# Peptides against a protein of PDB entry 9GMZ, part 13

Target 1, 343 residues: chain A of PDB entry 9GMZ
Amino acid sequence: TGFPLELLTRPATERLAYFENYTVAHPRLKEVYEILMRTIAEPAGASFIFVYGASGVGKTTLRLRVEQKLTELALPKLESDRARVPVVGIEAIAPESRYFNWKEYYTRALITLEEPLIDHKFDYGVRGISRDNFGKINVESKVVAPALRRALENALIHRHPDVFFVDEAQHFGKVASGYKLQDQLDCLKSLANMTGILHCLLGTYELLTFRNLSGQLSRRSVDIHFRRYCADSPEDVQAFKSVLLTFQQHLPLAETPNLVDHWEYFYERTLGCIGTLKDWLKRVLSDALDREATTITLKDLQKRALSVAQCQKMFKEIQEGERQLSETEADVQNLRSALGLGA

## One batch from the design tools (peptide; made by RFdiffusion4, then SolubleMPNN; from b1_p29_4, 13 letters changed)

Design b1_p29_4_s3
Fold by OpenDDE base, seed 3:
Structure b1_p29_4_s3 (fold): chain B 343 residues (1-343), chain A 29 residues (1-29)
Amino acid sequence: as target 1 above (343 residues)
Amino acid sequence: AAAAAEAARAAEIAALAEKTSKESEKTLP
């Protein structure tokens, strides 16, 4: 079934919002969703989950779907447990400076924990944290990062989310020295250990640097690879074509565009990343709606495509990440063979 | 104070439910 035909008579803003809100349940998303949901339900002593994959593979969509499902599952229990939240999700901001801003991170995490209105009575035990009349946290400039950390630890313990999501978590790695990166990981590890809250870090293949630096996190982490679709796999090509077919049916235009016949061009400019594909189609749909166009043409697609240079850069980053994973798998196999466990 | 706390919690649950409903219209086909 395609989009609701009534949308053709609706404002461009509603038509665009429909497509922005539409999510294709593609095979890789379903697979990673099931693994992530199972791991959250049964962490087996893990304190961390690492979800890594190409930029634009759909990690944010995965997060939002898991947050939704965890919220739905928790709703019946939230009436009896007045403090509980089902899930906390934040995005790590790229530091403007060479140093990750922990003060800002803790402040945003606290704000996210307080949306919407908890009991005005929860004292974080930190002077200079207040709530406004709308329950929003105000943090005075004098409050230092260690105090905000204690406040966040207390808030996480009190609200006891099933998981704490950090999207774009590769931004923790932008610290100029490997030593400082270890300190960041030890800080996150300490927060997870002190709160008993499972942390899920979602990010690019740059998260593999975090995995490799902390041999102590490896014992308490679960790794989930969110793979792109590969053109060398007939199954992956078919899945990618099926996603294009679904998107063409859900573009709220008078004439259904033929996206599937251009699958190779879509693959060339997305590298098999469905998030990149969706964002491209959003831009093209917005342009089509602004022109009151009946359909989308190849020329419309070409105007909003990533450049070949951008795709080449993204592809090099993907290949390096996929290579590092393949080498790690080979190293594990070599270790197993050396231990006499067989291949 | 207790009634305000209960109203605030009810509003929190309602906002979470509304987020889930707006996202549930984003049904995974």
Scores: peptide ipSAE 0.159, ipTM 0.712, DockQ to the pose 0.058; fails the geometry check
Fold by OpenDDE base, seed 2:
Structure b1_p29_4_s3 (fold): chain B 343 residues (1-343), chain A 29 residues (1-29)
Amino acid sequence: as target 1 above (343 residues)
Amino acid sequence: AAAAAEAARAAEIAALAEKTSKESEKTLP
């Protein structure tokens, strides 16, 4: 089934919004989604979930789909428990300094917790946190990070989300020293332990460096590798072609473009990352709609493609991450062999 | 058959996702 044909008579803004909101379910997304949903439902004493993979693999799409599903599943309970939120999702901010801004992190988390179903009367127990007439949290400049942490702990306990998502979580690792990185891990661990809320950190392969610094987190974490599609795997190539086929059917254009015949070019410029592919197609669709074009051409694709130099840089970052994971797998095999367990 | 059933479930998840996003847009006052 393609896009609704009625979109062809609608404004360019609605046609673009349709494609923007459209999510292709692809094998890797589905696999990671099922693992993540299962782990959230049955954390088995885990306090953390790490979801790592290439930039543009689709981690944010995964998060949003899980948030939505958790919200759907919680809806019947939210009518009876007005304090409960099903899920909390924030993005970690890149530090402007050598230090992670915990004050900003806690403030954003508190603001995100202020969904419309909230008891607007909840007191965070912290002076200088107020609500405006619209229920929006205002945090006075005088409120210090430790006070905001206590407010967040109280809010998370009171609202009891099934999971706390932190997207772009590699930003916790962007600190001046390894000791401070451990302090960040201990801070997150303490927040998870104090609240009893499962934390899911989504990020690039830089998140592995963060994860590997805490042998204590490894015992209470579940790792989920969101792999890209690899051109050396026939199954992955077929899955990638199937994604292209689905996208071409869901581009709200009068003439269906043949994306599948150009699969190698799409692979070259996306590295098998479906988020990168979708964002590329969004740009190309926007340009086509602005021109009232009936279809998209290879020239339109080329105009909005990432440069070869950008792809080479991204590929190097991916290869380093994939290498680190392969070394970890080899270390497990070496450990098993050393223990007299078969490989 | 299995791939078609998987694509159908994925489309169902996507459609439910679109429905809950539209319902969340409607439940925003």
Scores: peptide ipSAE 0.008, ipTM 0.358, DockQ to the pose 0.035
Fold by OpenDDE base, seed 5:
Structure b1_p29_4_s3 (fold): chain B 343 residues (1-343), chain A 29 residues (1-29)
Amino acid sequence: as target 1 above (343 residues)
Amino acid sequence: AAAAAEAARAAEIAALAEKTSKESEKTLP
């Protein structure tokens, strides 16, 4: 099954939006989705879920799919419990300064909690938080971070989401010292404990530093590794080729491009990261639609590919993350062996 | 006022349901 053929008569914007909103159900995404959904349903006293993997592996796609599914599952209950929000998802912004902006974080979280379903004027108990005529939260510049935190705690308690997502959570780590990173984690831990809301942090392998900072977080956290596809695994190569075939069928062009025959070049420039692949194909599709082209050529792909230098940098970051995880897995095996538990 | 707020909320839930349904056709199996 390919794209709807009627898209060929539609504007370039609609054709591009179709591809942007298309998601390939690839094996690693499915596996991580099932683990994450199960963990949200049965957190077993966990306060945190850490989802880590390469940049461009598809963590944001995973988040959006889980948010969608949790919303779908909650819809029948939202008729009776009109105060409930099923899920909250925010993206952590890289700080413009050397310090994480908690005021901005709390403001964005409050705004996201209030979209779209809030007819009920919840009083946040904080002066300088108001709603406009459209129900959108306005936070006055005079409101301080501790007041916004109390407003967010109250909102999370009243809305009671199944999970609070923080995407790009490695940006908490951009604080130049491990000590400041621990302070950020203690703030998040305190927010989770005060509200009783499960937090899911999605990010790069820099999130592994978060797990190592607090032995108390390790007891109350679940880890999910979102792996890339590896070229040394025949099964992973076959899965990657299957993803290329699926994207090939879902590019809204008059002539189906042959992406699968170029799988090695796609692998070289994506490192087995499906998000990186999708973003590349989106850029190439946009260029093809702007030219009213019937198909995509190898030259079109080359024009929008990441440089070899970019891929080499990304690959070093991946290898370091994969190494740290492999060492942790070996430490677990060594601990089991030392305890007299079989491998 | 209460009836208008209930009608607005019902319309928002319906819009969310429609959005979620359109997105669900693209779901992970």
Scores: peptide ipSAE 0.030, ipTM 0.463, DockQ to the pose 0.063; fails the geometry check
Fold by OpenDDE base, seed 1:
Structure b1_p29_4_s3 (fold): chain B 343 residues (1-343), chain A 29 residues (1-29)
Amino acid sequence: as target 1 above (343 residues)
Amino acid sequence: AAAAAEAARAAEIAALAEKTSKESEKTLP
């Protein structure tokens, strides 16, 4: 079904919020969601899950849907286990300096673990961590990163989440030296091992470079590739058109725009990434609502499209990531063939 | 035939999206 028709009489802010909160359950999102949910339920001794794919493929949407589902599944058990948090999700921030800010990372993780539904606020046992009247954690400047790490380890053990999500995890790789990158990986490994909590790192294809630096992670990690839709696959083209058709039905406008007829232009400017498509349509919808327009035109789309130069840059980054994965798959096949194991 | 298959698949995606969206609104504030 389309959007609720009552939205046409509602303020532009409510109409935009409806589309913003709307999630298309497209085939690649469903597939990766099912794999991730199964892996979280049965990690089989894994300490890490790596979810990698193009920027704007929909990794944040995947995380939010998994967080929601894990919360829903935990709700009946939270009545008996009031200390438990079902899931923790944070975004890694790009370092402003040559060094990753671990103090900020630990602080953000601790803030996220203080979910409002938790009746019993955890005592961190660390001087200089306090809570305000709103339950917000305040960390004094005197609190050093090793103390915040111990506080986070204790909090993760006590709260025992099913998974710890780190979105934009490629930002761990944005350090000036390979040694510092290894130290960061060893810090994350140590945190996962000390707490017994499964970590899921979501990121761009730059996350592969981070993963490949640690031969010890390979034994305790599961990989999930969140693929874009490819124009060379008839099934992927049909899935992409179906997403466009769903979005046109869920744009809260008086006249339903024909997005499907322009599918090639949408593909050219999104590279088959549904997150990029949704963000583009949000910008165009906002402009249309500001003008009190009845529909969206091709001219409105063109005004908010990524430039050809931006698309070319994004496509190069995608091709390099897809190449690295294809080489790894070919290397496995070559190794199997060289071992006399049939392909 | 192709347009009917596209419309049927879009309707299935939309129904799943609505189900997932309504499940999102039930998360207590």
Scores: peptide ipSAE 0.013, ipTM 0.402, DockQ to the pose 0.049

